# Designs tried in a protein design run: peptides against a protein of PDB entry 3H8D. Part 167

Target 1, 122 residues: chain A of PDB entry 3H8D
Amino acid sequence: DMKRQQRFFRIPFIRPADQYKDPQNKKKGWWYAHFDGPWIARQMELHPDKPPILLVAGKDDMEMCELNLEETGLTRKRGAEILPRQFEEIWERCGGIQYLQSAIESRQARPTYATAMLQNLL

## One batch from the design tools (peptide; made by RFdiffusion4, then SolubleMPNN)

Design b2_p24_7_s1 (from b2_p24_7, 8 letters changed)
Fold by OpenDDE base, seed 3:
Structure b2_p24_7_s1 (fold): chain B 122 residues (1-122), chain C 122 residues (1-122), chain A 24 residues (1-24)
Amino acid sequence: as target 1 above (122 residues)
Amino acid sequence: as target 1 above (122 residues)
Amino acid sequence: SRGTERLRTKLALAEKHNLFEDPH
C-alpha cells in the first residue's frame, strides 16, 4: 500500500526559434511529469514537429528531471498541476503503456506507483 | 492495493433566498465530493452562514449523494472536477481528519480509499 | 540532467510568455 501522493504537471513551451514570431506562427509543445511522492516516475514531451518523448524512472534517469518536486517549483506555478487523467490520456495515446511495460520486462524500470498500477492491470 | 480512480469534484451553489438578489448580495456555498471509483467516499459542504458539513460513507449514507459518479453527470460539467489537494485542503481545515477517524473508531465508516489512507497515516 | 535543464528552460520560456493559466 503506497501512501505517496501522485501529482501530475504540465508545462507549455515554445521553441526558441519561434520566440520572436507572430503568435499565429508559434507552435506550442507540452512537457508533462508524473511525480510519485517527491520523485519523478514518468516524463513525457509533446513537440510540434517531432515524435513524442516518453521517459520512465530507472530506465531513463539520465534524460529525466532529477529535481525533487519541491525543487522544480511546479507546485507554485499557476495552472501547472493537472488531473491524473489529463496526463494518462496523453500517455496512453503516445504508447506509454507499451513503453512502460517493455521497461518492466527488461528490468530497466524502477518500481513506482506507475509500474505498480500497470502490473495490476496486466 | 487499490485500482479505483480517485476523483474529486466541486460545485458552487447559491442559497435559494439569494437567487433573485443582486450579484453582490449573493453568497455562494460549495458542494464537494470525493468518489472512490464509481461510489462516493466523502462529501463536504461549505455554507456562507452555517458551519461546514462533513459526511463519510457508511456513517452518513442517508445524507450523502446516492448517485454513482456517472449518474451525477459531474464528469461532464466543465470546471467541476478538481485536484485531490483542492479537496483535501478544505477537508483538513474543516476537521475532516478527526471526523473520519471518529467514524472509523466507532465502526460506522465504510471502508474506502479515504479510510485506508487515514489508517496508513495514523 | 538533460531533463532538468529542459524543464528549467521550458519554465523560463513559459513564464516569459505568460503561458501559465489557472485551469479552474
Scores: peptide ipSAE 0.177, ipTM 0.519, DockQ to the pose 0.563; fails the geometry check
Fold by OpenDDE base, seed 2:
Structure b2_p24_7_s1 (fold): chain B 122 residues (1-122), chain C 122 residues (1-122), chain A 24 residues (1-24)
Amino acid sequence: as target 1 above (122 residues)
Amino acid sequence: as target 1 above (122 residues)
Amino acid sequence: SRGTERLRTKLALAEKHNLFEDPH
């Protein structure tokens, strides 16, 4: 529903194996989330040395955050919230449109703002 | 339409009378804009010493930016783009919901993402 | 879920190492 607030977040991460290394040896990744109201609709992980991970609600629930937005604490992390375009640009570059479309066609995707947007675009 | 990108911007301004004064005497205002695709849907102006100005497409076209988003150069101004919530928070505080609702009821508002959102919320 | 746990880990590490970017 259009009345639900769409919010996007990004946090940096380092691999657990790198946490005690010198700064130059800490390869940074990025964790992205799209929240459709209180619940996550899409998640994306950019890794420094492997392909991106794309996840969509319904299909990938076991691998996605189950916390509501408030429970994540992301809204209280300075610099964590990002513009919609900052998420979508990376999502598109990583093949997110095709991934979500496939999830819709297979009837694995839970209806979200993201699925509605895609079906309006196509 | 949901397929149109919603983008929000904020830029500071100083009063023309203050532009040549010492920095401490330059009272800063804020200019806000919501673009529904290429065209402005809402504008808001916060002044240091007078009530906010709220403007909506259709009703206030003569007082609003006539340039499309690309023509404004806002997308190329670092720090100008803001989160949807950063706009909406101020919009709501300034009575924007009531203002837009009134414009809809009087049939003065041009249909935009903003009008659709409001009508979904109410 | 695995995703929730991964997020917690990432947040904890990010905070511990002060990886969050300054707001613009």
Scores: peptide ipSAE 0.177, ipTM 0.536, DockQ to the pose 0.538; fails the geometry check
Fold by OpenDDE base, seed 4:
Structure b2_p24_7_s1 (fold): chain B 122 residues (1-122), chain C 122 residues (1-122), chain A 24 residues (1-24)
Amino acid sequence: as target 1 above (122 residues)
Amino acid sequence: as target 1 above (122 residues)
Amino acid sequence: SRGTERLRTKLALAEKHNLFEDPH
């Protein structure tokens, strides 16, 4: 159902190895998720020391968060919810459009709001 | 390390609400970034319908681009890279000097090339 | 899943280090 609420979240993280370092040596990463209703549609992780991780529903289910939105507690985390464009801008910069398109073409992507939107652009 | 390469970038953006409007109704904003080596030091956004957004490392990390320079792909986008003065002129016009100074005084600014340069002027 | 574990770890660390605090 394309009437499902689309919600986007971002949380910062520090690496476990950095938690005891001086502030200047704590490199921040960022975890992003797009929820299409209660279920995750897209996920990405920005790491300070390795390439971005891009994940799409259907293809990457084993690596994505399996919790439904309410189970994550993200809706109750102050500052975690972000605007759609705040997700999309990073997604696009990381090659997310091409990644999702390839997943659609390979028939690995589960239909989501994200796949529908991309297909409408084609 | 103050020997890090200082690089500046500018890209246009269209507001999410305008993305489906006729071209004449798509008001362009401008996104600017100063990278001190691989990491962002300053960011600003010029909007057609609201005040400029000024952001400095340390203080505004949660709102700034979290991608390192290579992850942004800006170095590979033709016309995105600009000269230092092209950034600084807009930064100054938007009150960036005062903004950064206040961030230094409040101990919120992370040391960067930008903070070092400003402190040398004082 | 690996993603769920990563999220839980990230949330725990973020809370521990008060990374959700708005500096503004």
Scores: peptide ipSAE 0.175, ipTM 0.431, DockQ to the pose 0.321; fails the geometry check
Fold by OpenDDE base, seed 1:
Structure b2_p24_7_s1 (fold): chain B 122 residues (1-122), chain C 122 residues (1-122), chain A 24 residues (1-24)
Amino acid sequence: as target 1 above (122 residues)
Amino acid sequence: as target 1 above (122 residues)
Amino acid sequence: SRGTERLRTKLALAEKHNLFEDPH
């Protein structure tokens, strides 16, 4: 059986409060997503002025995108798709390994490709 | 059996004649490669001042990289790896489909993932 | 969900302000 495709996406964002400011005063953030097949497995937000937000399927479902990948339209956004390492490098820097591990240990994480890979690594 | 991994790479190059010129006078080209597993399947060069160079395995072996992917070190060059579509979009624009098709029809192309995909499309 | 709305907001703003990068 064909394994679910692992696809990663990144979009820039500006804060709603900054949208009407001059370009030089619009601080850019980055929204990241890892899709394990059609469904999100991990989500991450890099903010210019606060700690990163890390989210994992199961634990953080209420805060994560509920749309399947096709419904998001991300595949149709030029430049949105990124390489796995472009996600993983940031994920690692932000403490994502520990975050996901904790979610697994607490039985809050939904099984995904990400949980499987981490469990294989440990 | 696990399908061979399709990986794509891009590196910039400066023409030998321009390497000692001032930065503003160095015209940058781009070297692209598609690896079907360990071996190159397609190669492409975008030049600032001449038509693109398109190369396909079998037909153009003498002009293509002879190193396997690991030997190239491309996997260890940060920013070198690109998405499939980043290669394919340029390949299509440069007439790569017709070039590969012609190589298949002339029996010059070595069977690769690229030839298989094209033959599935036709 | 909150996550979906958050994504929609981010996408809308990114499109409005032409923040997406050219992949080439």
Scores: peptide ipSAE 0.177, ipTM 0.484, DockQ to the pose 0.853; fails the geometry check

Design b2_p24_7_s2 (from b2_p24_7, 8 letters changed)
Fold by OpenDDE base, seed 1:
Structure b2_p24_7_s2 (fold): chain B 122 residues (1-122), chain C 122 residues (1-122), chain A 24 residues (1-24)
Amino acid sequence: as target 1 above (122 residues)
Amino acid sequence: as target 1 above (122 residues)
Amino acid sequence: GPGTERLREKLELAEKHNLFEDPH
């Protein structure tokens, strides 16, 4: 739906175990979200020491943010909003295309802008 | 068309008359572009000493960038790409909604993502 | 849910440690 704004966000995080360490020993992770209108369509977590976590709406609802975009407060966090390509580049590198495709094929993915775009590519 | 990526860019410019002045005397303007897929849909120029220039595809083609997005090299200029809201906020403040609406009503505007979004708002 | 709690935790930590940067 062309009516729904696609917005992408990224926040850095430090592991709970590292929060009291010196800055040089705090390994940063990154939490990413793609919102298709008010609702999250894709979520991704880059960790410094474990594989990336990829999540897609429908399949991974229990692990994804359940808040609408406004409820997250992300729009009010300076520097949190990112360009679509800044999300997509990382998503692609992390195997997100294949992950989303598999979720579509298994009928686990909820239809979103992301599923529609992938189906148009394929 | 959901298939066309909407991309927004901003570059600073210095007035030709100021280019040889000291940096403190160089008043910066800003050139903005909205690309609906490969082609420019809206262009905007913020000047330090004159009213903003607003341009929309179809109406102002002779004054707008004639290059496709790839030809502009904007995608390769670090810091040139901006968020949609960074364009829209300035566009709105400059009277861009009314400008585009008038261009639609006069049948001068080429159909773009911008015209479609405005017509959905209205 | 777990996803919301994870976001909240990350936001709180990011704010606490001033990890938000201006992308420009």
Scores: peptide ipSAE 0.166, ipTM 0.570, DockQ to the pose 0.590; fails the geometry check
Fold by OpenDDE base, seed 2:
Structure b2_p24_7_s2 (fold): chain B 122 residues (1-122), chain C 122 residues (1-122), chain A 24 residues (1-24)
Amino acid sequence: as target 1 above (122 residues)
Amino acid sequence: as target 1 above (122 residues)
Amino acid sequence: GPGTERLREKLELAEKHNLFEDPH
């Protein structure tokens, strides 16, 4: 389980309504993913005008990416891969620890590297 | 053991003989480090005019950084921290797998995350 | 599923508008 490669990615996005606006009127959001081996373990979305979206495997599977890492093409996007800390810093600021903990306690979280790491901290 | 944070760093260096030369005459080398928790596990040096230097904890301690990660100040140098793959790609190209394997077989390598990962591949 | 479509949409938009950071 702990042998799987942990990889983190971030991509910018603009709202569909902002696609055709002037650059100054395009508010940028950020989409984040944590892959535990080939499969997504956590997802996070930072929006310019609404609260962050936090998603964890098992609980939020219907709202998360179903593709394996290779299928996403993220590994081929220059600048998309980020350091673990670049993900975790934002995750923590957005209440990700509490969100994942609640998912574990409710038995909704699928066991992942993220759940294991949290359970080692607590 | 596998709970320790793995962090990788790269910094450029200029040969002492080139320090005072014009920028175009300064051949840049690269210094790489892998930290397994607070302590260095692997070091690599890419030189513009000689073969790469590969170093592993236990075997090459006298030639490696003696400072813990915090003492190095690397975490505070913007752009110094790199992705694991950015280290491993160069490590592999330079024969690092064979070098570490030989150090394990000769019982010269200190057990680290790097030695554990290699032993999982083999 | 919707999660995959959301990613695809974001990727397509990011590429279309050249939002990815230039390689260092």
Scores: peptide ipSAE 0.165, ipTM 0.570, DockQ to the pose 0.570; fails the geometry check
Fold by OpenDDE base, seed 3:
Parts: C-alpha cells; structure tokens; sequence
Structure b2_p24_7_s2 (fold): chain B 122 residues (1-122), chain C 122 residues (1-122), chain A 24 residues (1-24)
C-alpha cells in the first residue's frame, strides 16, 4: 500500500562561468527531484548548454542525491516545491518515461511510486 | 493499493452582498477541494464573516461538489491548483483532523486517501 | 556522493543569487 507523500522540487542554478556576468548573460539551469516519502525516486537536470540528465533510484543511486528529504533542506526553501505536473511535464519532454522503462526492464530500477505509476500506464 | 493522484485546489469567492461594492470593501472567501483521483475527498470553505465549513466524502456528499475533477474545470483554471501542504495547513487549523476522525468513528466517512492517512497517523 | 555535492552547489548558488521565487 503506497500512501507515502509524493513531493516534487525544483532549484534554479547558474553556471560557475556565468557567476560574474551581467544578468542577461547568465543562463539558468534547473535541478529537479521527486521524493517518494523521505527518499528520492527521480532526479533530473536541465542545463542551458548540454543535454538533460535523467536519474532513477536503484540504477543511478551513486549519482543521485543520497540525503533524505529532511536532510536536503528543500522543504525550507521558498519556491522550491512544485506541483507534480510541473515535474512530470519536463520529465516526459526529456524522455523520462523511456528512461525509467528501460531501467525497469533491465531490473536496475528500485521500486518507487514512479515505477508503479509507469507499470500501471503500460 | 492507493496510487490515485492526490490533487488540491483553491478558488477565491466574494460574498454576494459584496459583489457590487468597491474592491476594498469586498471580503474574500476561499473554497478548497481535495480530489482523490477523480472524486472529491474533502472540501473546505473559509468565509470572511462566519466559521469555516468542513466537509468529508461519505458524510457530507449532498453538500459537496458532485462533479468529478475533469467536470469541474479546476485543472484548467490558472492558479487554482495548490500544493498538498497549502490545503493541509488550513485543514488542520480549521479542526479538520477532528472532524474527519469523528466521521470515521461514526462510520459516515467514505474511505479515501484522507481517511487512510489519518488512520495511519493514529 | 556526487549527487549530494551537485545539490549543495546548486543550492548555494541559488541562495547567493537570490534565484528562489514563490510560484504561488
């Protein structure tokens, strides 16, 4: 019975190289996370100058945030929490469905809310 | 297995008596809804001049929204969807926990995500 | 790990440049 709270977060970032440029010359990236209860289920990064990065629990654990939700401090950052659809829309555009599906099929994905939702859809 | 999407909405309303008053004299109320999948689980109304109204599925069906989520058009109203915590914070302040608990104990509450969460907490 | 380091870096930069906005 999955009754864990699903929470989604987004953090803007600028490249270190743009740190001291004029505001109009600072290209924004976005870091995204999906937490299934206290633990991260999916992570995604939009970069201004490289392809998006997609990460799923089980497969990409070493590259993902290892902190539980409370340890991240994300819940205390005003404007960091986003609606589920705000995450899912970008996830879908970046090929996240296919990425997660492949991780499930290869038995690399840890069971999460995200894996369960995808398996219900297919 | 509860994997239905939990979605929360808020819309402002103005009292009929204030409809033709100057903007500064129009007191806003707020209508809140929690949808457990397509169906409403909880409804709440904040009024500027009377106590809050709390409603739970099963007990208060005749007074609650009868439309499924898609029929309401809430998903198409810009700014209507809110974060779960934005609903829960107000729900808690209004005594919603006690109200739902009483509805469960009296066997009037329909099983929803909200009833399940409360029963996990107790 | 590297994932946590990336988060910390991004948080620090976001705070430093006041990039957080309330969407509501």
Amino acid sequence: as target 1 above (122 residues)
Amino acid sequence: as target 1 above (122 residues)
Amino acid sequence: GPGTERLREKLELAEKHNLFEDPH
Scores: peptide ipSAE 0.165, ipTM 0.569, DockQ to the pose 0.584; fails the geometry check
Fold by OpenDDE base, seed 5:
Structure b2_p24_7_s2 (fold): chain B 122 residues (1-122), chain C 122 residues (1-122), chain A 24 residues (1-24)
Amino acid sequence: as target 1 above (122 residues)
Amino acid sequence: as target 1 above (122 residues)
Amino acid sequence: GPGTERLREKLELAEKHNLFEDPH
């Protein structure tokens, strides 16, 4: 159902190796998620020193959050929820469009709002 | 088309009578808008000293923003865009659900994402 | 699964180190 609410979240993280360093030496990463209703549709991770990780539902389920949105507690984390554009801007920069398109074409992607929107674009 | 992007905005305003007063004597109001694609679907105004104003497309077009989203410049104003929940929380507190429902029942409301979502709830 | 564990780890670290920032 395309009437499902689309919600986006991000959380910062530091590398385990940096957790005991001075603040200036703690390089931050960012974890992003797109939820299509209760279930994750896309996930993305920005690391300070390695390529971004892109994940899409159906293809990457084993590496993605399996919890429903309520179970994650993200809705209760102040500042975790972000605007759609804040997700999409980064998603696009990371090659997310091509990644999702490839997953659709290979029949690996589960249908989501994201797949539907991409198919409308193309 | 229910695939239109839903975007929400908030900007503060000061009463005309207060604009020349000291900052401490300037009571702020808040202007809110929900855009269903390029066009406004709902508008809301919170005033410090009078009841909130609720407006819905179709019924209140003459009192609502007539500009499309791009023309408003809201997308270019830093901090103006807000999360859906930030709009809906206030909308609900102000009686927006009942207001929109009444507009639908009286056949005054233009079909929007907001009307569709409400009809799914009832 | 590993995806959930990955999220939990990141959340715990973020909270522990007070990393949450207002996106606005």
Scores: peptide ipSAE 0.161, ipTM 0.572, DockQ to the pose 0.547

Design b2_p24_7_s3 (from b2_p24_7, 10 letters changed)
Fold by OpenDDE base, seed 1:
Structure b2_p24_7_s3 (fold): chain B 122 residues (1-122), chain C 122 residues (1-122), chain A 24 residues (1-24)
Amino acid sequence: as target 1 above (122 residues)
Amino acid sequence: as target 1 above (122 residues)
Amino acid sequence: GIGTERLLEKLRLAEEHNLFEDPH
């Protein structure tokens, strides 16, 4: 079977409450996604005023993107796609390794490329 | 102080395991939310193959939507908003009254419109 | 689910506020 392509994306966002503020008062957040083939495996969100959000497939499905990669349109957004390391660096800093590990141990994580890679590291 | 608006929402979801299945094999679940002003007060999930999940603010915060109402985008999703009774009917059928009552008695529930209303009924 | 709605909202806002790189 062909190995699924791993693709990573990042988009900026502004908080709903900041929509109508002056540009200088619009604090930018960042939404990140790891797609394991057509489906999301990991998601994280950096917010300017609260802790980062980490999400892993299986455990956090309801809060994660349920669209396939093509449906998201992310591949058509210039600058949205990022390198694996650009995702992983932030993921690690946000405690993603521990978060995913815990999800695996609690049997909440759906098997993905991400879970497999983590298992190989431990 | 202005009374907080009570808003209720329902959206379908597909089980993670069914994402790759034919449409006919995708069993639909239902996600319900009660927002007391900007924040969720109650959540419930109907699943096709397991008991309903009931969640109340304070007790189940880690499993509930952590987004404010605006952040969810629910207000912009056509057909997502439902009437109070449409939520309450399912809530009652799923044992929500007893669940919330127990959460209040155990001092796990955060005070919300829902807790107040239940107290008025008892 | 809400995750999809969240993404769509973020995408919409990002586009409206020109947060993406200029395609030109």
Scores: peptide ipSAE 0.245, ipTM 0.622, DockQ to the pose 0.306; fails the geometry check
Fold by OpenDDE base, seed 4:
Structure b2_p24_7_s3 (fold): chain B 122 residues (1-122), chain C 122 residues (1-122), chain A 24 residues (1-24)
Amino acid sequence: as target 1 above (122 residues)
Amino acid sequence: as target 1 above (122 residues)
Amino acid sequence: GIGTERLLEKLRLAEEHNLFEDPH
């Protein structure tokens, strides 16, 4: 249902391999998620030393969080929730539009708010 | 190095879209991985309602888990580790031999324990 | 699935290293 609340989150992370390193060697990444109601629709990861990871529901379910929004605890993390545009700006820069479009064309994408919005732009 | 320990894992997954459904509609899939030492060599996914997904290192790196074995936490999940034959039996039934062979022939496969074993059979 | 484990690990590490801007 397209009336579901769209919520966006961002958290910083360091890689497990960097835990024991000096602070200058603890490179920070960013994990992003778009929740279409209780379920994840898009995920994105910015890494300091490799290309961004883009994930969309239906295609990349195995690599995406399978917890519902409440189970993640993200709503209880101060500063984790972000505005839609804060997600979309990075998504667009990383080629997310093309990635999602390709997933739709290949029939791999599960219908979500994200697929509906993209299809409305076409 | 071919002296690396070969470890195999299997975990169930439920699609995010099925989480809110009644139990009978929560279709369970299975995720399989072969680790050649700390790094993934082969991955396989059994889905209840679509064909198996087969992935091999070098060819499918973008679709495979990028975490090293320790980072996955699989070694700490009780019941996740399986015997080599438990992986290979499903791999063979899903056409994994032919898939890996094709990846070798196309020069897409990264050398692993899996490629070495297959090449020794030829 | 592995995706959940990845998130949980990221959350754990973020908390342990005090990476959140304004923890509760």
Scores: peptide ipSAE 0.247, ipTM 0.625, DockQ to the pose 0.285
Fold by OpenDDE base, seed 5:
Structure b2_p24_7_s3 (fold): chain B 122 residues (1-122), chain C 122 residues (1-122), chain A 24 residues (1-24)
Amino acid sequence: as target 1 above (122 residues)
Amino acid sequence: as target 1 above (122 residues)
Amino acid sequence: GIGTERLLEKLRLAEEHNLFEDPH
């Protein structure tokens, strides 16, 4: 079996409450995803006016994208794909390491490339 | 201030473990939510092969949907909205009354329409 | 599920408001 490809994506979003505001008054958020092969391993959202949302597979499945990578269309969105470090830097700043670690320790996290990497570091 | 609208939703989900299976071999679960105005008051999940998950605001915030109702897109998902009794019947069968009552008594539950209704019954 | 709907809504809005570098 071929090693699963690790791919990372980011898309901008506007809050529903800002939809009808003038462009200059729309605060932009950012949605991030880490795909371990075809399936999401980690997701996070940066909001302009509230704490980041961090999500890990297994624990947060109901709140995470359940589409496979191809179904999302993200690979076809120019500028959506980002480098691993572009994801990880934000993930770390948002407390993602601790969040994922806690999910692993509580047996809530589904095994992914991300859990494996973290477990190797600990 | 207008009375907060009580709205209920149900959506199917596929278990992560079944993602790679043929469609006919994917066991479907059900995700339920009660929104007291824009914010979730109760959530539950019916799984095909494990006990129901019951969640109440205040106590289980970390495991519940963090999106406001508009952000969920549930109001735009055809067939997702259900009648109050369609939620309550399942909630009751899953032991939700006792679960919420216990959360109230332990001072873990955040006051919601659901807590108020239960307290009026007790 | 909710997570999928969240993504789809974000994608829709991003496209509608031309937030992508090159919306497709």
Scores: peptide ipSAE 0.244, ipTM 0.621, DockQ to the pose 0.289; fails the geometry check
Fold by OpenDDE base, seed 2:
Order: structure tokens, then sequence, then C-alpha cells
Structure b2_p24_7_s3 (fold): chain B 122 residues (1-122), chain C 122 residues (1-122), chain A 24 residues (1-24)
């Protein structure tokens, strides 16, 4: 059901190696998730020292958040929820469209709101 | 240096597909690691729905944990550290000896405490 | 590998931000 609530979240993280450094020396990464209803549809990670990680449901389930949205507690984390465009803009920049497209074409992607929207664009 | 500290860890994981299920229906997998000093020497994964995965340094570096021991935070995770025998027993059951032996014979294994010990047994 | 690191990162994230359950 594409009428499911689409919610997006972003969480900063610090590299373990930087955990005890001075604040100015802590490089932040960003963890992003798109939830299609209670279930994650897309995940991405922006790291300060490695390429972005893109993950799509079905293909990358083992690497993605396995908790449902409520279990994550993200909805209870002030400032964690972001606007759809705040996710999509980064997703695009990271090559997410091509990544998801490839996952669809290879039949690895689980159908989600994201896959449906992409297929409507193509 | 075979005098490096040998430390072993085990972490459970739940299959993403089972995360939302009742606790009794969540099948746990187990992630194991052997660190030879700060660096991983062996890794294995017990999955509820697929064969065990065995990985040895040198051969399987791309699939193994790339973080040094301190970066993993495993030493700070309560209950994660296990006794050597707790790792070795599972390693044996999974065919780890043969796997490591093959990696040595093919010159794919990076020398570690594990390779040294195995070579001492053969 | 990526898979292992992702798991560890999720654990770290849980510890840092109290987002995920610790799989103890």
Amino acid sequence: as target 1 above (122 residues)
Amino acid sequence: as target 1 above (122 residues)
Amino acid sequence: GIGTERLLEKLRLAEEHNLFEDPH
C-alpha cells in the first residue's frame, strides 16, 4: 500500500576513533533512513572518511536497520525526523536513484514506496 | 608475534525479517571474531537459515571486520567477550580447521596466531 | 567487511544515541 506513511530520519554519529577527541576533531557521519510505514525502505550513511553507503530493502536487508520504526525510537528522538526532500536530496547526490534502479532491475529490491516512485519516473 | 593477546568475541544478531516477530519466532544468528592483538584473525557467522560463514585473515579481508579491536567497541560490550575454547569449539564444528588449512595451502591466509597454531598441529 | 561494520555501526549507534536495542 503506497498510502503508508513515509517518514524520514537522520542521526549523526561519531566514529569510534574520534569518540574521545576534542569536539573539533570529531568528524560526524550521518545515518539516514526512509521508513515506508513501519518498515525501512532505504538507508544511507554519509561517512567522513569513506564513500556513502546506500542500502535498499530486499537487496540489503542484512545491512539495514532491522528494527521497525517504533522499535528504533527515532520518532521519540527530537530532531531526528526530517522532511522527505531532506532525504531525497542526499539520496540523489549519493547516486541512490541508480542504485535503487539497479536493485529493481536485478530483482533484488523489495517493493516499497521508493521502488514504486522510481518506477513511475522511468 | 604469537605473544599478542588473543581475544574472542561473540555477538548475537536477529534476522531483519524476524525483528518484528514475537520473541519466540526470532531466530538468532551469531557473529564470532578472533582478534590476534588488535587485528582480526578469524571470523565466523552462524546463521539460522544458511550455512555457517567462515572467514580468515588474508583470504577474506574484504568480508571480515575491517575495524581494529578498539574501534569495534567489543571490549566495551558486556558479555561480548568469550573464552578461546568457546570460539574454537564452534570453529571446529563449522569446519574451520579445514577452511584455514586450505587458505594456508593456497597461500591466501595471512599469518596469524591461528595459522601458526594450525601449522603446529599438522 | 561492510556487513560486519554495519552491524558494529548499528551497535555503536544504539549505544551513542540509544536508538537500537543492544543484542546482548
Scores: peptide ipSAE 0.204, ipTM 0.588, DockQ to the pose 0.098; fails the geometry check

